# Peptides against a protein of PDB entry 5HB3: the designs that were tried, part 27

Target 1, 150 residues: chain A of PDB entry 5HB3
Amino acid sequence: RQMQDRCMSEYNQRIRNAPEGSIDPFRMACYKIIGRCDLSNRSLDGLQTDVNDWIWLQFNLARETDRSLELAGESYGLAELQASIREIGLKHFPKTAAEDTNGSFGMFFYLQILAGMFEQAIAYLYPFSYVDAVHFAIALTYYGLLRPVD

## One batch from the design tools (peptide; aimed at target 1 S40 K91 L111)

Design b1_p20_2_s3 (made by RFdiffusion4, then SolubleMPNN; from b1_p20_2, 15 letters changed)
Fold by OpenDDE base, seed 1:
Structure b1_p20_2_s3 (fold): chain B 150 residues (1-150), chain A 20 residues (1-20)
Amino acid sequence: as target 1 above (150 residues)
Amino acid sequence: SSREKEHELLGKLFEESLAK
């Protein structure tokens, strides 16, 4: 808690007092990740990141902490991340094989799996690849991650 | 190249999502 309070204090001070672009982006990243500062901005400004970095960041920021214990007053958990993934899917990913022009369905399937959206992921994959969907469904069921339907 | 294009597309999508 002391570390978080310090991080939040320094983060707020630097945002208010430091000239634009003068703050070390790595330090700001530390404040965001460790101190959970400014979670409404889920990007790392000033850093070159790829998709893997973005995914990693989202999952690290999406911590299910008791809202009452989050000192920053901002709550961002797995539920919010799942909601974001759903929105991304609706807007940018193909819904059917006929709509798939670039083969991006696999990435959305992967994102849903990472976010624990197993039932939705399998349902999404099914129209693109029946065989793969069945194989994943069997595996997820075996490990208790997918609940079979009667 | 196909994987790289997919990652580039996702990167753009992620940026758009973060802008909300």
Scores: peptide ipSAE 0.040, ipTM 0.643, DockQ to the pose 0.090
OpenDDE base, seeds 2, 3, 4, 5: peptide ipSAE 0.033, 0.037, 0.038, 0.035; ipTM 0.606, 0.557, 0.561, 0.623; seeds 2, 4 fail the geometry check

Design b1_p20_2_s4 (made by RFdiffusion4, then SolubleMPNN; from b1_p20_2, 14 letters changed)
Fold by OpenDDE base, seed 2:
Order: sequence, then C-alpha cells, then structure tokens
Structure b1_p20_2_s4 (fold): chain B 150 residues (1-150), chain A 20 residues (1-20)
Amino acid sequence: as target 1 above (150 residues)
Amino acid sequence: SSREREHELLYKLYLESLKK
C-alpha cells in the first residue's frame, strides 16, 4: 500500500507539473501497472507496442478483487474488461465469414477466450470454422470451462 | 501484410480503450 500511495502521488504530481510528453513512458507504465494510476487510460502512450502488448496490459490492469477492498482511486476488473471486449467485437470484428475481409476473427476469438468468455467465444467461432469450434467446445467442456447445456 | 493488419487492429483496440 505504501508503494502504491507513493506511485499515485508521483504520478499525479508529474501529470500536473511536467510538460506534455516529457515524462518517461516506461516510468508512466510502472505507475500505471504497479501503482494502478489512472486506470481509465488503459494505454501506454509513447511506447511502441503490438496487439499482444495491448492485450497483456488490459489483463494486467484488470483485478478480480472485491470492490470494497480496492485501494486505488479507480477500479478495473474482469467484468469491465469483458464489457470492453464485447464492445470492441460489436464495432470492429466481423460477425460472419462473409464480413471477414481481413481474417481478424481469430483475434476476437482469442480475446474472448482469454477473458473467460468461453460460451460466447465458441458461438462466435462457429460460423467461421465449425470444426475448430467443436474441438474447442469439447476441450473446454472437458476442463469444466464450458456450460454445454445453454 | 500481416503486420499492417496487426497495426490496424491495434489502433482500433487502442481507440476503444480510450473511450473508457
């Protein structure tokens, strides 16, 4: 907690006092990840990242903790992440194979799986690759992650 | 290219993250 408080203090101070773009992006990343500062901004400005880095960041910032015990000024959990993924899917990913112009359906499937959205992930994958969807469904069911009745 | 597609996707994801 003491470390987190210090991170928040320094983060806020630098955000207010430092010239725009003058703060070390890696330092800011540390404040965000470790100190959980400014969780509404879930990006790492000034860093060269790829989609995997972005995904990692989203899950790293997500905390599956009791909201009442949240020590940070802001909270961001798995539920919020799942909501974000759903929204992203609705806006930016194909719904059917006919809409798939760039082959990006696999990434959205992957995001849903990582976020524990197993039923939705399988349902989404099915129109693109029914064979793969069935295989994943079997595997997820075997590990108790999929509820096949619904 | 695959890299271009990845960058495009990253940008879309980034934009969505900023709306939260």
Scores: peptide ipSAE 0.058, ipTM 0.658, DockQ to the pose 0.091
OpenDDE base, seeds 1, 3, 4, 5: peptide ipSAE 0.040, 0.038, 0.043, 0.038; ipTM 0.640, 0.635, 0.589, 0.631; seed 5 fails the geometry check

Design b1_p20_3 (made by RFdiffusion4)
Pose (drawn by RFdiffusion4):
Structure b1_p20_3 (pose): chain A 150 residues (1-150), chain P 20 residues (1-20)
Amino acid sequence: as target 1 above (150 residues)
Amino acid sequence: DEEALQDEFWRLYQEHLEES
């Protein structure tokens, strides 16, 4: 309780609203991770990072809490992470094979798998490669990670 | 803010493809 309050406030007063270019980029990153500060902007600004660093941060900051009472601020769990993966899909990735030329649909399938969006990930992949979709579904069904129809 | 995150994801993904 104490540390979360001190860390959150310290980050807002003495880092976010501090002179720009004065605070080490990695230090700001360490505070965002350790204290989960500013869950509204889950980026690694000021660092040489790639898409994998961005993906990692989304999951790193995600935490699951019992759905019974409030959290300090806004919650960020698997549900919110999945909602974010969905919008990235509509905005940046194709749905039909005609929209894809480079083989990028695989990245969105990979994202949906990471987020546990198994039903949606398989349904998304099937039009691009039914063979792979069929077998990935077999792998998931074997462990019980695919909700079938009654 | 969520829109800016999506743009950052896409920008980083395109740069990753160019470097490969």

Design b1_p20_3_s1 (made by RFdiffusion4, then SolubleMPNN; from b1_p20_3, 14 letters changed)
Fold by OpenDDE base, seed 2:
Structure b1_p20_3_s1 (fold): chain B 150 residues (1-150), chain A 20 residues (1-20)
Amino acid sequence: as target 1 above (150 residues)
Amino acid sequence: SREREHDLLYELYLKDLEKR
């Protein structure tokens, strides 16, 4: 708690008082990740990041905590992340094999798996790769993560 | 905020593909 408060204080102070472009982006990233500062902005500004970094950040910041315990009333949990992934899928990923020009279906499948959206992930993968969908379905069922309907 | 995140992901993904 004390560490978080200190991070918040430093983050806010730097954001408000530091000249633009003078802030160390790595330090700010630390404040965001450790201090959970400014959760409405889930990006690492000023850093060269890739899609894996973005994914990691989203899941790292997602916490199932009581909103009342979060500073400034900001909260971001798994449910919000799942909703975001659904929206991303609708806008940026192929819905059918016919729409897949770049083989990007795998990334969306991966995102859904990470987010615990197992049924949706398998359903999505099925038209793109039947064999893979079956293998993943078997594995997920074995571990009790998939809920097949009889 | 969500829209911004969506755009960022897509942009990052495209950049990742270009690196391959």
Scores: peptide ipSAE 0.045, ipTM 0.617, DockQ to the pose 0.801
OpenDDE base, seeds 1, 3, 4, 5: peptide ipSAE 0.040, 0.037, 0.046, 0.040; ipTM 0.617, 0.607, 0.622, 0.624; seed 4 fails the geometry check

Design b1_p20_3_s2 (made by RFdiffusion4, then SolubleMPNN; from b1_p20_3, 15 letters changed)
Fold by OpenDDE base, seed 4:
Structure b1_p20_3_s2 (fold): chain B 150 residues (1-150), chain A 20 residues (1-20)
Amino acid sequence: as target 1 above (150 residues)
Amino acid sequence: SREEEHELLGKLYEEDLKKK
């Protein structure tokens, strides 16, 4: 808590007083992750990142904490992350096998799985690889992660 | 490929920026 408060204070001070681009990107990342500052801005400028870094960041920011315990007035949880993943999928990933030119369907499936969107992930994967979809469905069901259709 | 991943990453960040 003390560290978070410090981060929030420093973040607010720097955002107000520092010239644009003068803040160390890694420090900015720390303010976001630890201080939960400006959770609406999940993009980290000035850092060389990959998709794994992006998803890691999203999960760290999407903490399931009671809103009452969050010092930040902004709530960003799993539901918001899932909504983001859905939107990304609709805009940037193939919806059918016929649209898939680069095999990116697997990445979107992966993102959905990480975000706990198991039913949607399986439904998405099925038209691309029905065999894989069935196997994942069985596995997820076995572990109690996939809700059976009533 | 790395190029495809980079392109995807760009799209992911662009989506985050639009939500501001």
Scores: peptide ipSAE 0.220, ipTM 0.781, DockQ to the pose 0.088
OpenDDE base, seeds 1, 2, 3, 5: peptide ipSAE 0.216, 0.218, 0.213, 0.218; ipTM 0.781, 0.780, 0.779, 0.782

Design b1_p20_3_s3 (made by RFdiffusion4, then SolubleMPNN; from b1_p20_3, 15 letters changed)
Fold by OpenDDE base, seed 4:
Structure b1_p20_3_s3 (fold): chain B 150 residues (1-150), chain A 20 residues (1-20)
Amino acid sequence: as target 1 above (150 residues)
Amino acid sequence: SMEEEHELLAKLYEEALKKA
């Protein structure tokens, strides 16, 4: 808690007082991840990031509320991440095989799996690759991760 | 904002597709 409070203080101070471009983006990233500062902004400015970096950051920032020592106003959980992924999917990923020009369906499937959206991931994958969807469904069921929708 | 995050992800994804 003390370390988190310190990180938050330093983060806020630097954002307010540091000249533009003078802040080490890696240091700011550390404050965000460790201090959970400014969770509403889940981007890392000034860093070259890819999709893997983005998703890694989201998972690090998404914590279960019950395990979080965070103030109620600074809570960001798995549910919020799942909601974000869902919205991203609706806007930026193909909904049908006919819309898939670049094979991007796999990435959205992957994101859903990472976020624990197993049922939705399988349902999404099914029209693109029946065989793969069935294989994943079997595997997820075996591990008790796939819940039958009642 | 959530919208900005979505746009960022979309850009990252497009870049990843170009590199593949």
Scores: peptide ipSAE 0.077, ipTM 0.706, DockQ to the pose 0.794
OpenDDE base, seeds 1, 2, 3, 5: peptide ipSAE 0.036, 0.036, 0.034, 0.055; ipTM 0.579, 0.649, 0.606, 0.687; seed 2 fails the geometry check

Design b1_p20_3_s4 (made by RFdiffusion4, then SolubleMPNN; from b1_p20_3, 13 letters changed)
Fold by OpenDDE base, seed 5:
Structure b1_p20_3_s4 (fold): chain B 150 residues (1-150), chain A 20 residues (1-20)
Amino acid sequence: as target 1 above (150 residues)
Amino acid sequence: SREKEHDLLAELYKESLKKS
């Protein structure tokens, strides 16, 4: 709590006093992750990142806020992350094997699995690779992560 | 390819910014 409060205080001071773009990107990342500052910008500007960094960031920013903060419309939890991944999927990933020009279906499958969207992930994978979908379905069921559709 | 991954990443960040 003390560290978070300090980060928020420093962030507010720096945003007000520092020239735009003069703040060290790593420091800005610390303010965002630890201090929960400027969560509207869910990116790490000025840093070289990959897809793993992106998803890691989204998970860290996706915290169950106390119900009291949900009333303020600023709640970003797992449900909101899952909704974001769904929207990204609809816009930027192939819907069918015929649309898959780049083999990117695997990445979207991976993102859905990481986000706990197991049923949707399997359903998505099925038309691309029946065998893989069945194997993952069996594995997820074995670990109690996949709910059998009645 | 690294280029395709970069393009995807860019789109992921763009989408993340739209919800704010």
Scores: peptide ipSAE 0.226, ipTM 0.755, DockQ to the pose 0.087
OpenDDE base, seeds 1, 2, 3, 4: peptide ipSAE 0.215, 0.215, 0.212, 0.220; ipTM 0.745, 0.747, 0.747, 0.750

Design b1_p20_4 (made by RFdiffusion4)
Pose (drawn by RFdiffusion4):
Structure b1_p20_4 (pose): chain A 150 residues (1-150), chain P 20 residues (1-20)
Amino acid sequence: as target 1 above (150 residues)
Amino acid sequence: DEEELQDEFWSLYQDFLASE
């Protein structure tokens, strides 16, 4: 309780609203991670990072809590992470094979798998490669990670 | 903010592809 309050306030007063270019980029990153500060902007600004660093941060900041009472601020769990993956799909990735030329649909399928969006990930992949979709579904069904129809 | 995050993800992904 104490640390979260001190860390959150410290970050707002003496880092976010501090002179720009003064605070080490990595330090700001360490606070965002350790204290889960500013879950509204889950980016690694000021660092030479790639898409994998961005993906990692989304999951790193995600935490699951019992759905019974409030959290300090807004919650950020698997549910919110999945909602974010969905909108990235509509905005940046194709749905039909005609919209894809470079083989990028695989990245969105990969993202949906990471987020546990198994039903949606298989349904998304089938039009691009039914063979791979069929077998990935077999792998998931074997462990019980695919909700079948009655 | 969420829109900016989506743009950042896409820009980083394009840069990653170009690096290969």

Design b1_p20_4_s1 (made by RFdiffusion4, then SolubleMPNN; from b1_p20_4, 15 letters changed)
Fold by OpenDDE base, seed 4:
Structure b1_p20_4_s1 (fold): chain B 150 residues (1-150), chain A 20 residues (1-20)
Amino acid sequence: as target 1 above (150 residues)
Amino acid sequence: SRDEEHELLYKLYLESLAKK
């Protein structure tokens, strides 16, 4: 808690007072990750990142913690992450095989799986690759992760 | 914002594809 408070303080101070371009982006990233500062902004400015970095960040920032224990006024958990992924899918990924020009469906499937959106992931994958969808469905069911439709 | 994150993801994804 003490460390988190320090991170929050430093983060806020630097964001407000530091000259533009003088802030170490890696330090700011650390404050965000460790201190959970400014969870509404889940991107890292001033850093060269790739999709894997972005994914890593999202899942690390998403925590299933008691909101009462969170020092930050904003909560960001799995539900919020899932909502974000859903919205990403609607905006940036193909909805049908006919729309898929670059094979990006796999990435969205992957994101959904990581977020525990198993039913939606399988449903999404099916029109692109029914064989893979069936195999994943079997596996997920075996491990008790896929809920049968009532 | 959420929209910014979505755009970033898409951009990053495209960049990742280009590097292959």
Scores: peptide ipSAE 0.041, ipTM 0.593, DockQ to the pose 0.847
OpenDDE base, seeds 1, 2, 3, 5: peptide ipSAE 0.035, 0.036, 0.038, 0.040; ipTM 0.616, 0.615, 0.582, 0.591

Design b1_p20_4_s2 (made by RFdiffusion4, then SolubleMPNN; from b1_p20_4, 13 letters changed)
Fold by OpenDDE base, seed 5:
Structure b1_p20_4_s2 (fold): chain B 150 residues (1-150), chain A 20 residues (1-20)
Amino acid sequence: as target 1 above (150 residues)
Amino acid sequence: SREEEHERLYKLYQESLAKK
């Protein structure tokens, strides 16, 4: 807690006192990831990132913490991440095989799996590739991650 | 906003496809 408070203090000081564009983006990233500073901004400005970096960041920021100790609106857990993945899927990814033009269904399947949305991921994958869906379902069930339907 | 971040993700994904 003490370290977090220090990070927050330094972050706020830098934001207020540093000229625009002069702050080391890696330092700011450290404040965000370690210090949990300014979690409303879910990106790392000034850094070259890709989709893998994005998802890594979201998972690291999606920590279960005591919400009573966090500022209002800064709590972001697995449930919120899952909600975000659902929203992304609804807007940007194909709903059926007929809508799939570039094979992007795999990425959405991947995101759902990473977010622990196993049942939804399998259900989503099935119309695109029933063989793969069955194989993943078997594997996930074997590891106790998928709830079988009676 | 959350919505803007979702758009950012999709943009990053598209860029990743273009690099392959």
Scores: peptide ipSAE 0.206, ipTM 0.783, DockQ to the pose 0.762
OpenDDE base, seeds 1, 2, 3, 4: peptide ipSAE 0.197, 0.193, 0.194, 0.198; ipTM 0.779, 0.776, 0.775, 0.777

Design b1_p20_4_s3 (made by RFdiffusion4, then SolubleMPNN; from b1_p20_4, 14 letters changed)
Fold by OpenDDE base, seed 4:
Structure b1_p20_4_s3 (fold): chain B 150 residues (1-150), chain A 20 residues (1-20)
Amino acid sequence: as target 1 above (150 residues)
Amino acid sequence: SREKEHELLYKLYQEQLAKL
């Protein structure tokens, strides 16, 4: 808590007072991750990132169990992440096999799996690759992550 | 902000694909 408070203080101070271009983006990233500052903005400015970095950040910022440390008015948990993934899928990823031109369905499947959207992920994958969907379904069921209808 | 984040992800993914 003390460390988080310090991070938040420094984060706010730097955002407000630091000259433009003088802020170390890595330091700011640390403040965001550790201090959970400005959860409404989950992007890292000034850093070259990829999809893996993005999703890693989202998961680190998403908290389901320890909400007691969250600031009033800012809540970001797994549910919010899942909602974001769903929206991303609706906008940017193929909905049917016929729409898939570059195999991007796999990425959306991956994102859903990471976000714990197992049932939706399997359902999504099935029309693209039924074999893979079945394999994943079996595996997820085995580990108790997929809840098949009894 | 949320929309921008989604667009960012899409952009990042497109960039990743372009590197293949």
Scores: peptide ipSAE 0.251, ipTM 0.818, DockQ to the pose 0.810
OpenDDE base, seeds 1, 2, 3, 5: peptide ipSAE 0.240, 0.246, 0.221, 0.226; ipTM 0.813, 0.814, 0.804, 0.808

Design b1_p20_4_s4 (made by RFdiffusion4, then SolubleMPNN; from b1_p20_4, 14 letters changed)
Fold by OpenDDE base, seed 5:
Structure b1_p20_4_s4 (fold): chain B 150 residues (1-150), chain A 20 residues (1-20)
Amino acid sequence: as target 1 above (150 residues)
Amino acid sequence: SQEEEHEKLAELYEKSLAAK
């Protein structure tokens, strides 16, 4: 708690008082991750990041917050992350094998698996790779992660 | 916004494909 309070204080001071571009991007990243500062912006500006960095950040920032204490618009948990992944899928990933020009279906499958969207992930993978979908379904069932349709 | 983050992910993915 003390560290978080310090991070928030320093973050607010630096944003208000520091010249533009003078703040170390790594320090800003620390304030965001540890201090949970400015969660409306989930990007790390000034850092070279990839998809893995993005998803890692989303998971770290996604917390089950007591909904009773947070304003309805500031809650970001697993459900919100899952909703975001669904929206990303609808906009940026192929819906059918016929739409897949770059083999990008694997990335969307990966994101769904990471977010715990197992049933949806398998259903999505099935038309692209039947064999892989079956193998993953078996594995997920074995670990008790896939709910069989009754 | 959440939409801006979605677009950022798409951009990062495209960059990752181009790097390969």
Scores: peptide ipSAE 0.168, ipTM 0.754, DockQ to the pose 0.789
OpenDDE base, seeds 1, 2, 3, 4: peptide ipSAE 0.157, 0.161, 0.155, 0.167; ipTM 0.742, 0.747, 0.742, 0.752; seed 1 fails the geometry check

Design b1_p20_5 (made by RFdiffusion4)
Pose (drawn by RFdiffusion4):
Structure b1_p20_5 (pose): chain A 150 residues (1-150), chain P 20 residues (1-20)
Amino acid sequence: as target 1 above (150 residues)
Amino acid sequence: AAIERDAEEFGRLYAEHMAD
């Protein structure tokens, strides 16, 4: 309780609202991770990072809590992470094979799998490659990670 | 608003990854 309060406040006063270009980029990153500071802006600004670093951070900052009482600030768990993956799908990725030329639909399928959006990931992949969708569903069903129809 | 910023950052990084 103490550390979270000190760390959150320290980050706001002495880093976010501090002179720009003065604070080490990695240090700000270390605070965002360790203290989960500013869950509203989950980016790695000031660092040479790629899409995989961004993806990692989304999960790294995610935490699951019992759905019984409040958290300090706004919650960020798998539910919120999935909601973010969904909007990225509508905005940046195609739904039909006609919209895809480079083979990028695989990235969104990969993202949905990481987030545990198994039903949606398989349904999304089938139009691009029914063969792979059929077999990935078999792999998931075998371990019990695919909700079937009654 | 947080989700939009995530989408924008992902789209920027993903476009740079595809350009490599």

Design b1_p20_5_s1 (made by RFdiffusion4, then SolubleMPNN; from b1_p20_5, 10 letters changed)
Fold by OpenDDE base, seed 3:
Structure b1_p20_5_s1 (fold): chain B 150 residues (1-150), chain A 20 residues (1-20)
Amino acid sequence: as target 1 above (150 residues)
Amino acid sequence: SSRERDSEVFGKLLAEDLAK
C-alpha cells in the first residue's frame, strides 16, 4: 500500500508538472500496474509492445479487488475485461469458418479461455473445429468449469 | 470510451502480429 500511495503521489505530481507523454513509459507502466493510476488508458503508447504484451497487461490490470481498498485509484475488474474481449471478438475475429481467412480464430478462443468465458469459447470454437471443441468441452466439464448449454 | 480504445489498440497489435 505504501508503494501504491507513492505511485499515486508521484503520478499526480508528474501530470501537473510535466507535459503529457513526457513521463518515462516504464515508470508509467508501474503507476498503472502498482498504483492503478489512470486505468481509463490501458495502453502503453511509449513502449514497443505486441499482442502478448497487451494480453499480459490487461489481465494484470483486471484485479478483483475490493473497491473500498482502492478508493484512491480507478477500478477495473475481470467483468470489464470480459466485456472488452466480447467486443474485440465482434470487431476483429471471424464469426464463421467461411470468414476465417487468416486462421486467427484460435487467438480469440485463447482470449476467451483466459478470461474464464468457457461456454462462449467452446461455442465459438465448435464451427471451426468440431473435434477440438468436443475435446475441450470434455476437459472443462471434468474440472467443473463448463456448464452444459442447449 | 476506454473499451473502444482497448479494442482499437488490440486490433492494431493483432494485425501486426498476423503480418509477421
Scores: peptide ipSAE 0.542, ipTM 0.926, DockQ to the pose 0.837
OpenDDE base, seeds 1, 2, 4, 5: peptide ipSAE 0.536, 0.536, 0.532, 0.541; ipTM 0.923, 0.923, 0.922, 0.925

Design b1_p20_5_s2 (made by RFdiffusion4, then SolubleMPNN; from b1_p20_5, 8 letters changed)
Fold by OpenDDE base, seed 3:
Structure b1_p20_5_s2 (fold): chain B 150 residues (1-150), chain A 20 residues (1-20)
Amino acid sequence: as target 1 above (150 residues)
Amino acid sequence: SSIERDTEEFGKLFAEDLAK
């Protein structure tokens, strides 16, 4: 909590006194991760990151439930992350096997699973790999995570 | 929107990753 308060304080001071983009990117990342500052922008501008870093960041920032201790910061929940993943799927991933030119369907399946979008993940995987979809469906059902897919 | 920004950022990073 002390670190969060410090980050928020420094962030507020700097945003008032410094031009946009003048703050050290690493420090800005700390403000976002620890201080939960400006969570409407979840990018790490000025840092060299990859897809794995993005995935890590989004899931660390997302909270399943709003907590009283987080009231001082911006809210960003799993539902919002799930919405982003849906849009990412529509924009950047193949919808059919015929559209799969680079074999990236597995990445979108992975993102959906991480986000707890199990029914959608299985439905998505099915046309790409029937066998894998069935195997995952069995496993998810066993753990009580999968509901009937329409 | 924040979702649009997420989508754009992911797209950029994903394209870069595919190009490696």
Scores: peptide ipSAE 0.585, ipTM 0.940, DockQ to the pose 0.841
OpenDDE base, seeds 1, 2, 4, 5: peptide ipSAE 0.583, 0.539, 0.574, 0.567; ipTM 0.940, 0.934, 0.939, 0.937

Design b1_p20_5_s3 (made by RFdiffusion4, then SolubleMPNN; from b1_p20_5, 12 letters changed)
Fold by OpenDDE base, seed 5:
Structure b1_p20_5_s3 (fold): chain B 150 residues (1-150), chain A 20 residues (1-20)
Amino acid sequence: as target 1 above (150 residues)
Amino acid sequence: SSIERDTKRFGELFEKDLAK
């Protein structure tokens, strides 16, 4: 894509010529989203964002396969995103119902579902809500996303 | 690592969201 190539070119020039931190944060965001530049930093520093913006960015940047032909010099796959979500779960969400103090387990379940971590998501949800876990398991199985127990 | 940065950034944003 012409626009992507231009973004990559401009990014490379600016990072070499501009003082650190002097690039407009909105422009930097464009380089990241369109040009896939510097995907090791996915925080959009300098912009006022919320958790929904973060979620949107991660899932738009992630690719299902890293072996696909991309014009970008860096790759960011679903596997890396899944690894991040795993660590997020360990750090920021309750592991069991007994540890649940703010009822945030649903957010982690949601993140796992978005990332295609279906078996883990159901297993996680089960101790918090048996009924919901069963319903989601049935639905995911129906759509061929969950492997049934043999 | 990038994963550590993601985890930290999510935590910051998530805590901010919970405080709303």
Scores: peptide ipSAE 0.591, ipTM 0.940, DockQ to the pose 0.816
OpenDDE base, seeds 1, 2, 3, 4: peptide ipSAE 0.583, 0.589, 0.586, 0.585; ipTM 0.939, 0.940, 0.939, 0.940

Design b1_p20_5_s4 (made by RFdiffusion4, then SolubleMPNN; from b1_p20_5, 10 letters changed)
Fold by OpenDDE base, seed 5:
Structure b1_p20_5_s4 (fold): chain B 150 residues (1-150), chain A 20 residues (1-20)
Amino acid sequence: as target 1 above (150 residues)
Amino acid sequence: SSIERDTEEFGKLLEKDLAK
């Protein structure tokens, strides 16, 4: 709590007083991760990042609880992350096997699984790999994450 | 929107990753 409060205070002061782009990228990252500052912008500008870094950041920032339970002024929940993943899928990933040119469908399946979008993930995977879709459906059902057909 | 920014940022990162 002390670290979070300090980060929020420093962030507010620096954003107000510092020239644009003058804040060290690593320090900015600390304000965002620890202080949960400016969650509307979930980018780490000025840092060399990859897809794995993006995934790590989004899931660390996302909270399953509502805003009333958060100590930070801004809220960012799993629902918002799921919405982002949905839009990412629509724009950047193949919708059918016929559209698959890069073999990237597995990445979108992975994102949906991480976000708890299990039914959508299985439905998406099915036209690309029937065997894999059935395999994951069985596994998810076993762990109580997918409802079986009665 | 924040979702639009996420989508664009991820797209850039994905392109970079696929190019490796």
Scores: peptide ipSAE 0.560, ipTM 0.933, DockQ to the pose 0.811
OpenDDE base, seeds 1, 2, 3, 4: peptide ipSAE 0.552, 0.559, 0.559, 0.551; ipTM 0.931, 0.933, 0.933, 0.931

Design b1_p20_6 (made by RFdiffusion4)
Pose (drawn by RFdiffusion4):
Structure b1_p20_6 (pose): chain A 150 residues (1-150), chain P 20 residues (1-20)
Amino acid sequence: as target 1 above (150 residues)
Amino acid sequence: DHTAYLQELYEKLHPEGKTD
């Protein structure tokens, strides 16, 4: 309780609202991770990072809590992470084979799998490659990670 | 070519890190 308060406040006063270009980019990153500071802006600004670093951070900052009482600030768990993956799908990725030329639909399928969006990931992949969708569903159903129809 | 592809994806997904 103490550390979270000190770390959150320290980050707001002495880093976010500090002179720009003065604070080490990696240090700000270390505070965002360790203290989960500013869950509203889950980016790695000032660093040479790629899409995999961004994806990693979304999961790294995610935490699951019992759905019984409040958290300090706004919650960020698998549910909120999935909601974010969904909007990225509508904005940046195609839904039909006609919209895809480079083979990028595989990235969104990969993202949905990481987030545990198994039903949606398989349904999304089938139009692009029914063969792979059929077999990935078999792999998931075998371990019990695909909700079937009654 | 691989790194250019990852940077291209990063440019699309990076703004999605900010909650409005």

